# Peptides against a protein of PDB entry 3QIS: the designs that were tried, part 60

Target 1, 334 residues: chain A of PDB entry 3QIS
Amino acid sequence: PSLELSRREFVFENVKFRQLQKEKFQISNNGQVPCHFSFIPKLNDSQYCKPWLRAEPFEGYLEPNETVDISLDVYVSKDSVTILNSGEDKIEDILVLHLDRGKDYFLTISGNYLPSCFGTSLEALCRMKRPIREVPVTKLIDLEEDSFLEKEKSLLQMVPLDEGASERPLQVPKEIWLLVDHLFKYACHQEDLFQTPGMQEELQQIIDCLDTSIPETIPGSNHSVAEALLIFLEALPEPVICYELYQRCLDSAYDPRICRQVISQLPRCHRNVFRYLMAFLRELLKFSEYNSVNANMIATLFTSLLLRPPPNLMARQTPSDRQRAIQFLLGFLL

## One batch from the design tools (peptide; made by RFdiffusion4, then SolubleMPNN)

Design b1_p11_8_s4 (from b1_p11_8, 4 letters changed)
Fold by OpenDDE base, seed 4:
Structure b1_p11_8_s4 (fold): chain B 334 residues (1-334), chain A 11 residues (1-11)
Amino acid sequence: as target 1 above (334 residues)
Amino acid sequence: MSFEELLESYR
């Protein structure tokens, strides 16, 4: 078996969170026999590509002189955004296109990723007084490393950082402040808020806006701004309620006093974001006649975002655990 | 503390 490939080098410039990019190439059977092709894992890999890359089709049959188009799709989801933001991963891969009883063909994937405030830690974002795209990549790495160390220190020592007035972290990330302030000002009377999906184009505009500027007004519909808040919370590497407190939240779910004590043990930025969101959501519930929002809906929706099970427990989350998690949030909404 | 008062505390 033999193939001819129209291209073997692919460059994905300016890859962004949730923005699909596609590159296409052709493979042709220039042999005299039918062939089966497949993308195969490298020796130490479980998958044929990195999580942000996909080939379509990834396998198939070609008759002699048959040609097929293959799409290489680059899409940075919540599952890849954090490692790309930190520079731990990059827009680089090698694909192995295998022929059954034939040879391997290597494809080179390269490009650049543009960092997003989506998928960046609350700790790092509280230190970013400028849009993330204005922050040098080297400084982003330092901020994530420092943020990890400070989270650990803040859990051990409730010492007020007597940091100089210029270096004081924000109380909450500017990005989440902007989203919530917009929703508070403009969306309290929005019918079906958090129930109607946003527009994909508007979501991309909101993400790009928050990554590149400090806007006076967020672009898009109230539904798109509301969904952008959900996407932001979902993409956090560490949820607003830190993983280490997850079980304690479940155990305290029916005691509102203990729930408040658990929240008081969150790192400062996480605790501030939690209180800020709960205050907003309680305000939003006053307008339930207009926005069709109720406490059970909000608690159910935000539980999956704010009170995520640790990755090792995600597959084991029981219906009882979910109900306890919902009850935990209800104690802050009612 | 109202939500508005809380918002002002973060400005």
Scores: peptide ipSAE 0.045, ipTM 0.791, DockQ to the pose 0.823
Fold by OpenDDE base, seed 2:
Structure b1_p11_8_s4 (fold): chain B 334 residues (1-334), chain A 11 residues (1-11)
Amino acid sequence: as target 1 above (334 residues)
Amino acid sequence: MSFEELLESYR
C-alpha cells in the first residue's frame, strides 16, 4: 500500500484560547490495493496527538485511487491553556499517519501560541499591571515561579521576605476587576443574567480584549460578559478556593465563623478575589426582581467554579459533598 | 462601584 499526501507540514499561527483553527490536507491511495490508514501514537506517547490537536478522520479505508480530506483541528481548551501559557507545552507536534502493512508518514505540526489571562494563575495576574500580550514570555515564566513561591509561603504562614523593590501586586487581577465592574455597572438589571448563554463570537472578543488591552468598556452583551467571567473562573489552574482548603470548606459548611476562618487562610490574591466576587454577587442579589437571580442559583453555579474538588477527589464527589459546597458558598451570599 | 467599595461592602 502507498499514500500520497498533499501536505506534510502544518503551521498554526497565532493560536489562541478557545479559538478553533483548521488545516486540511488530502491523502490519496496511489497504490493498487485498498489500504487502512490511522494516526498512531509515537513510541512513548499514549495518544496520537497532543490534547490541543485532533485529526478528523483519524482513521479510515481508501480504495485504489480514492482520496480523503483530513482536517487537523487545533483547539486550546481549559485543559491545555495553562501549560501553553507557561511555555511548558508549545504548538509543536509530530503526527504519525500509519498505513497498515505500509509506511509511516510523518506530519509536522508547528506554530505559535498567544498567551491568555485565561488559564493564568491569580498570583501571576496580580503581578501583571499590563495586558498579558504585552508581557514577555520570559517574564511570564518568572511571574509564575514567583507566584508559586508566594503561594507556598502564604499557605505556610512564612514571614513575607522583605518586599524588595518589586511593585506591589494588585489586590485582584485587573481582568476580574474589569469583568465584575462591567457586570456591576451594566448587568444588575439584566434579565436572566448567568442563565442565558453568551455569543461565541462575543466571548472571543472579550477574551482578546482582556488579553490585549485594559478597556473602558468590555465588548458584547451582558450575557457574554457574564459567561466570560464563568469561563475565566473555570480556566484558573488553581480555583479561587485553593484545593488545599476544599475539604475544610465542606467540613465547615454549616458554621459561618469557621467558613470565614477558612477563607482567611487563602493566599492573599485568592482571598481578595473570593471576597470581591461575593461582594458583587450579594449586590446582584438585591436586584433579583429585575435579573431573576437568586441565591440558590448563584451558589449552585459558582460553587462548581470556585470550590472545585481536587483532581484525586473529583471522581468521589458525593451529592452530600456538593450540598455542603453549595451551603458553604450560601453562607457568603446571604 | 470600585473594587475597594465592593470589598468594604463584603466586610
Scores: peptide ipSAE 0.047, ipTM 0.793, DockQ to the pose 0.196
Fold by OpenDDE base, seed 3:
Structure b1_p11_8_s4 (fold): chain B 334 residues (1-334), chain A 11 residues (1-11)
Amino acid sequence: as target 1 above (334 residues)
Amino acid sequence: MSFEELLESYR
């Protein structure tokens, strides 16, 4: 069996969080026999491609002189955004198109990723006074390393951070402030807030706006701005309530005093963001007659975002654990 | 701290 490929090199320029890019190529059976093709893992890989890449179709049959179009789809989800932001991963891969009883064909994937404030740590964002796209990639790496070291120092109750040499971090990320301040000003009376989905085009504009600028006003509908806040919280590498405190939140869910003590043990940035969001959501609940928002709906929605089970426990989360997590947040909304 | 006071602390 033999294949002819119309293209073997693919470049994905300016890859962004949640923005689908597609490149297409053709494969043709230039042999005299039917053939089966498939994308196969390299020797040390479990998958035929990186998590942000997909081939469609990834396998198939071709009759002699038959041609099929293959789409290479690049999509950076919440699962890939953090490793791309840090430069731990890159828009580079090699695909192996295997022909049954034939030879392998290698496809080169390359490109560049544009960093996002989505999927960046709260600690790093608190150190970023400018939009992330204005920050040199080398400095992004340093900011993530410094952020990790500060988180660890804060958890260990070690020596007060030498307040002297580095610019004081923001109390909350400017991106969260921009989203919440917009919602507070313009969305408190918005009917079905957090219940109506945003527009995908508007969500992309909001993400691009927050990555590239400090706007006076966020573009898009109140529903799109509200959904952008949810996407931001979901994309955090560490949830607003750190994984280390997850079980303690569940254990304290019915004691409001213990709940407040647990929150006081969060790293400074996480604690500030939590308190800021809870203050906003309590304010939003005063307008329930206009926005149709209630405490149970909000607690249910935000629990999955703010109080995520650690990855090792995610598969074991019981309905009782979910209800305790909701009850924990309700104690801050009521 | 009211929500407004908290918002002002971040401005």
Scores: peptide ipSAE 0.037, ipTM 0.754, DockQ to the pose 0.752
Fold by OpenDDE base, seed 5:
Structure b1_p11_8_s4 (fold): chain B 334 residues (1-334), chain A 11 residues (1-11)
Amino acid sequence: as target 1 above (334 residues)
Amino acid sequence: MSFEELLESYR
């Protein structure tokens, strides 16, 4: 069996969070026999591609002289955004197109990624006084490493050593401040807020705006700004309520005093963001006649974002655990 | 503290 490929080198320029890019190529059976093709893992890999890449179709059958179009789709989700922001991973891969009883064909994928405030830690964002696209990549790495160490020290109740000339961190990330300030000013009377989806084009504009500027006004509809806040919270590498406190939140769900004590043990930036969001959501609930927002809807929606189970427990989350998580959040909304 | 004052305290 034999294949001809129209292209073997693919370049994805300016890859961004949640922005789909597609490149297409053709494969043709130039042999005399039918053939089966598939993308296969490289040596020591579990998957045929990195998480941000997909081939469609990834396998198929070709008669002699048949041709098929294959799409290479690059999409950075919440699952890949953090490692791309830090430069731990890059827009580079090699695909192996295997022909059954034939040879392997290698495809080279390359490109560049543009960092996002989405998928960046709360600790790092509190140290960023400028838009993330103005921050040198080397400094982003240092900020993430320092942020991890400061989180661990905070959880261990270690007193920070000497206040060297390090600029004081923001109380909350400027990005989350901008989103919430906009929603507070313009969306309190918005009908079906957090219930109507945003527009994908507006969501991309909001992400690009927050990554590149400190705007006076966020572009797009109130629905798109509201959904951008949800996407931001979902994309956090560590949820607003740190994984270490997850079980204690569930255990305390029916004692409002213990719930407040658990929140007081969060790292400073996480605790500030949590209190800031709860204050905003309580304010939004005063306008329920206009915005159709109620405490049960908000608690259900935000619990999945703010109080995520640790990765090792995700597959074991019971309906009782979800109910306790919702009850925990309700104690801050009512 | 108003909600606006709270928002400004996080600035």
Scores: peptide ipSAE 0.120, ipTM 0.846, DockQ to the pose 0.785

## One batch from the design tools (peptide; made by RFdiffusion4, then SolubleMPNN)

Design b1_p12_1_s1 (from b1_p12_1, 6 letters changed)
Fold by OpenDDE base, seed 1:
Structure b1_p12_1_s1 (fold): chain B 334 residues (1-334), chain A 12 residues (1-12)
Amino acid sequence: as target 1 above (334 residues)
Amino acid sequence: SEDARLQEWLSL
């Protein structure tokens, strides 16, 4: 069996978080026998492609002289955004199109990723006084490394960070401030806030706006701005409540005093973001008659974002653990 | 005003 491929090299320029890109090519059976094709893993890979890439169809049959279109879909989700922001991963892959009893055909995937404030750590963002797209990629790496080291130091040493010659970090990321300040000013009376989905186009505009500028106003509807905040919190590499404190939050869920003590042990940036969000959500709850928002809904929604189980415990989360996690957040909303 | 609100909310 043999195949003819219309293209073997694919370039995905300016790949962005949550923006789907598609490239298509044709495969044709130029042989005399039916053939089965499939994308196969390379040696030592578990998957035929990186998590941000998909082929559709990824397998199939071709009769003699049959042609099929294959779509290569590039989509950076929350699962790939962090490693692409850091430059640990890149928009580069090699696909192996295998022909049963035939040859392997190699497809080269290349391109560039544009960094996002979505999927960037709270610590790194607190050091970024400018939009992430204005920050050199080399400096992003340094900011992440320094952020990790400061997180570790802040956990080990109750020593006040020496107010040395390094610019004082922001108390909260400017991106969170922009989103929350917008919602506080304009969305407190918005009916069905956090219940109505945003528009995908507006979400992309909000992401691009936060990545490239410090706007006076966030573009889009209040629903899109609200959903952008949820997406931001979901995309955090480390949730607002660090994984290390997850179990302690559950154990303290019914003791408001212990809950506050647990939060006090968060890294400064995480603690500030948590307090800032809880203060905002308490303000939002004052407008429940207008926005249809209640404490149980908010606690249920934000629990999955703020108080995520560690990856090793995700498969073991019980309904009781979820209820404790909700109860933990309720103690800050009421 | 905005910074004052941020400082207030961080103090809570």
Scores: peptide ipSAE 0.378, ipTM 0.910, DockQ to the pose 0.737
Fold by OpenDDE base, seed 2:
Structure b1_p12_1_s1 (fold): chain B 334 residues (1-334), chain A 12 residues (1-12)
Amino acid sequence: as target 1 above (334 residues)
Amino acid sequence: SEDARLQEWLSL
């Protein structure tokens, strides 16, 4: 069997978080026999492609002189965003298009990723006084390394951050401040806030806006701004309540005094973001007659975002654990 | 001010 490929080199320029890109190519059976094609893993790989890449179709049959279109889809989800932001992974791959009893065809995938504040650590973002797209990639790496070291120090000792006036971290990420301040100003009376989904186009505009600027106003509907906050919290590599405190939150869920003590053990940036979000949500609850928001809805929604089970426990979360996690947040909303 | 609200909410 033999194939002709219309293209073998693919460049995905300016890949962004949650923005689907597609490149198409044709494969034609220029042989005299039917052929089965499939994308196959390289040696030592478990998958035929990286998590942010997909081929559609990834396999099929071609009769002699048959042609099929294959879509190469690049999509950076919450599961790939962090490793692309750090430069641990890149928009580079090699696909192996295999023919049964035939030869392999290599496809080269290349491109560039544009870093996002989505999927970046709270510690790194607290050090970023400018939009992430203005930060040199070399400095992003340094900020992530420094952020890890400061998280570790903050867990071991409440060392005062050296008050070098120029290098003082933000109390909360500017992106969180922008989202929450917008919602506080404009969305407190918004009917069905956090219950109505945003528009995908508006969400992309909000993400791009936060990655590239410090806007006076966030674009899009209140629903899109609210959903952007949820997406931001979901995309955090470390949740607002650090994984190390997850079990202690569950254990303390019915003791408001212990709950506050557990939160006091968070790294400074995480603790500040938690308090800031809880204060905002308590303000939002004052307008429940207008926005139809209640404490149980908010606690249920934000629990999965703020108090995520560690990856090793995710498959073992009981209904009791979920209820304790909700109860933990309720103690800060009521 | 916006900063005063941030400081207030961080103190809660």
Scores: peptide ipSAE 0.366, ipTM 0.903, DockQ to the pose 0.743
Fold by OpenDDE base, seed 3:
Structure b1_p12_1_s1 (fold): chain B 334 residues (1-334), chain A 12 residues (1-12)
Amino acid sequence: as target 1 above (334 residues)
Amino acid sequence: SEDARLQEWLSL
């Protein structure tokens, strides 16, 4: 069996978080026998492609002289955004199109990723006074390393020795401040806030706006701004409540005093973001007659975002653990 | 005003 491929080199320019890109090519059976094709893993890989790449179809049959279109889909989700922001991963891959009893055909995937404030750590964002697209990649790496060291110092309750000439970190990320301040100013009376989905085009505009500028006003509907806040919190590499405190939050869920003590042990930026969000959500609840928002709905929604189980416990989260996690947040909303 | 609200909300 043999195939003819219309293209073997693919370039995905300016790949962004949550923006789907597609490149298509044709494969043709130029042989005299039916053939089965599949994308196969390389020798050291478990998957035929990186998590941000997909082939559709990834396998199939071709009769003699049959042609099929294959789509190469590049999509950066929450699962790939952090490693692409850090430059640990890149928009580069090699696909192996295998032909049963035939040849391997290599496809080269290349391109560039544009960093996002979505999927960046709270610690790094607190050091980032400019939009992420204005920050040199070298400085992003330094900000992530410094962010790790500051998280460790904060957890150890180490007083920073030298307040050296490093600019004082922001109390909260400017991106969270922009989203929450917009919602507080314009969305407190919005019916079905956090219940009605935003528009996908508006979500992309909000992401691009936060990545490239410091706007006076966030673009889009209140629903899109609200959903952008949820997406931001979901995309965090570490939840607002650090994984190390997850079990202690569950254990304290019915003791409001212990709950506050657990929150006091968060890294400074995480603690500030948590308090800031809880204060905003308590303000939003004052307008429940207008926005149809209640404490149980908010607690249920934000629990999955703020108080995520550690990766090793995700598959084991019981209904009781979920209820304790909700009860933990309710103690800050009521 | 905005900074005052931020400081208030961070103190809670």
Scores: peptide ipSAE 0.390, ipTM 0.914, DockQ to the pose 0.727
Fold by OpenDDE base, seed 5:
Formats: C-alpha cells, structure tokens, sequence
Structure b1_p12_1_s1 (fold): chain B 334 residues (1-334), chain A 12 residues (1-12)
C-alpha cells in the first residue's frame, strides 16, 4: 500500500486560549490495493498527539484512487493552558500516520502560543502589575517559581517576608478586580445572571482584553462578563481554595467557626480572592428580586469552581462530598 | 472609591 499527502508541515501562528485553529490536508491512495490508515502513538507516548491537538478522521479506509480530507484542530483548553503559559509545553508535535502493512508518514506541527492570564496562578497574577502580554516569557517563569516559593512560605507560617527590594504584590489579581468590579457596577439588576450563557465572540474579546490591556470598561454583555469570571476560576491551575484544604472544608462544612478558620489558613492571595468573591456574591444576593439569583444556585455553581477535589480524588467524589462542599460555601453566602 | 470598596470587602 502507498499514500500521497498534499502537505506534511503545519504552522499554527498566534495560538490563544479557547481559540480553535484548523489546518486541512488531503491523503490519496496512489496504490493498486485498498489501504487502512491510522494515527499512532510514538514509542514513548500514550496518545497519537498532544492534548491541544486532534486529527479528524484519525483512521479510515481508502480504495485505489480514493482521497480523504483530514483536519488538524488546535484547541487550548483549561487542561493545556497552564503548561503552555509557563513554556513547559510548546506548540510543537510530530504525528505518525501509519499505513497497515505499509510505511509511516511523519507530519510536523509547529507554531507559537500567546500567554493568557487565564490558567495563570493567583500568586503570579498578584505580582503582575501589567497585562500578561506585556510581560517577557522569561519573567513569567521567574514569577511562577517565586510564586510557588512564597505559597510554601505562607502555608508554613514562616517569618514575614523581609521588607526588601521586591515589589509589593497586589491584594487580588487585577483581572479578577476588573471582572468583579464590572459585575458589581452593571450586573446586580441583570435578570438570570450566571444562568444565561455568554456569547463565544464576546468571551474571546473579554479574554483578549484582559490579556493585553487594563480597560476602563470590559466589553460585552453582563452575561459574557459573568461567564468570563467562571471560565477564569475554572482555568486556575490551583482553585481559590487550595487542594491541601479540600478535605478540611468538607469536615468543617456544618461548623461556621471552623470554616472561617480553614479560610484563614489559605495563602494571602487565595484568601483575599475568596473574601472578595464572597463579598461580591453576598451583595448580588441582595438583588435576588431583580436578578433571580439565590444562595443555593450560587453555592452549587461556585462550589465546583472554588472547592475542586484534588486530581487524585476527583474520580471518587461522592454525592455526600458534593453536599458538604455546597454547605461549606453556603456558610459564607448567608 | 473603588479602592475603598476593595479594602472594605477584604476586611469582611
């Protein structure tokens, strides 16, 4: 069996979080026999491609002189955004198109990724006084390493950071402040807030706006700004309530005093973001007659974002654990 | 001010 490929090199320029890019190529059976093709893993890989890439179709049959179009889709989700922001991963891959009883065909994938404040740690964002696209990639790596070391020092209750030459971090990320301040000013009377989905085009404009500028006003509808806040919280590499405190939140869910003590043990940036969000949500609940928002809806929605199970426990979350997690958050909304 | 609201909400 033999195939002809119209193209073998693909370049994806300016790849962004949640922005789909597609490149297409044709394969043709120039042989005398039917052939089966498939994308196969390399020797050390479990998958035929990286998580941000897919081929469609990934397998098929071709009769003699038959042709098929294959789409290569690049999409950076919450699962790949953090490792691409840090530069740990890159927009580079090699695909192996295998022909049954034939040869392998190699496809080269390359490109560049544009960093996002989505999928960046709260600690790194508190050190970022400028939009992430203005920060050199080398400095992003340093800010993430420094952020990890400060988180560990904060958890260990070690000595107050020496008043030395490091720029004082923000109390909350500017991106969270912009989203919440906009919603507080313009969305408190918005009917069906957090229940109506935003527009995908407006969500992309909001993400690009927060990555590239410090706007006076966020573009898009109140629904799109509200969904952008949910996407931001979902994309965090570590949730607002750190994974180390997850079980203690469940164990304390029915004691409001212990719940407040657990929150007091969060790293400073995480604790500030949690308090800021709870203050905003309590303010939003005062307008329930206008916005149709209630404490049970908000607790159910935000619990999955703010109080995520650690990755090792995610597959084992019981209905009882979910109810305790909701009850924990309700104690800050009521 | 916007900053005064931030400081108030962080104190709660």
Amino acid sequence: as target 1 above (334 residues)
Amino acid sequence: SEDARLQEWLSL
Scores: peptide ipSAE 0.389, ipTM 0.911, DockQ to the pose 0.740

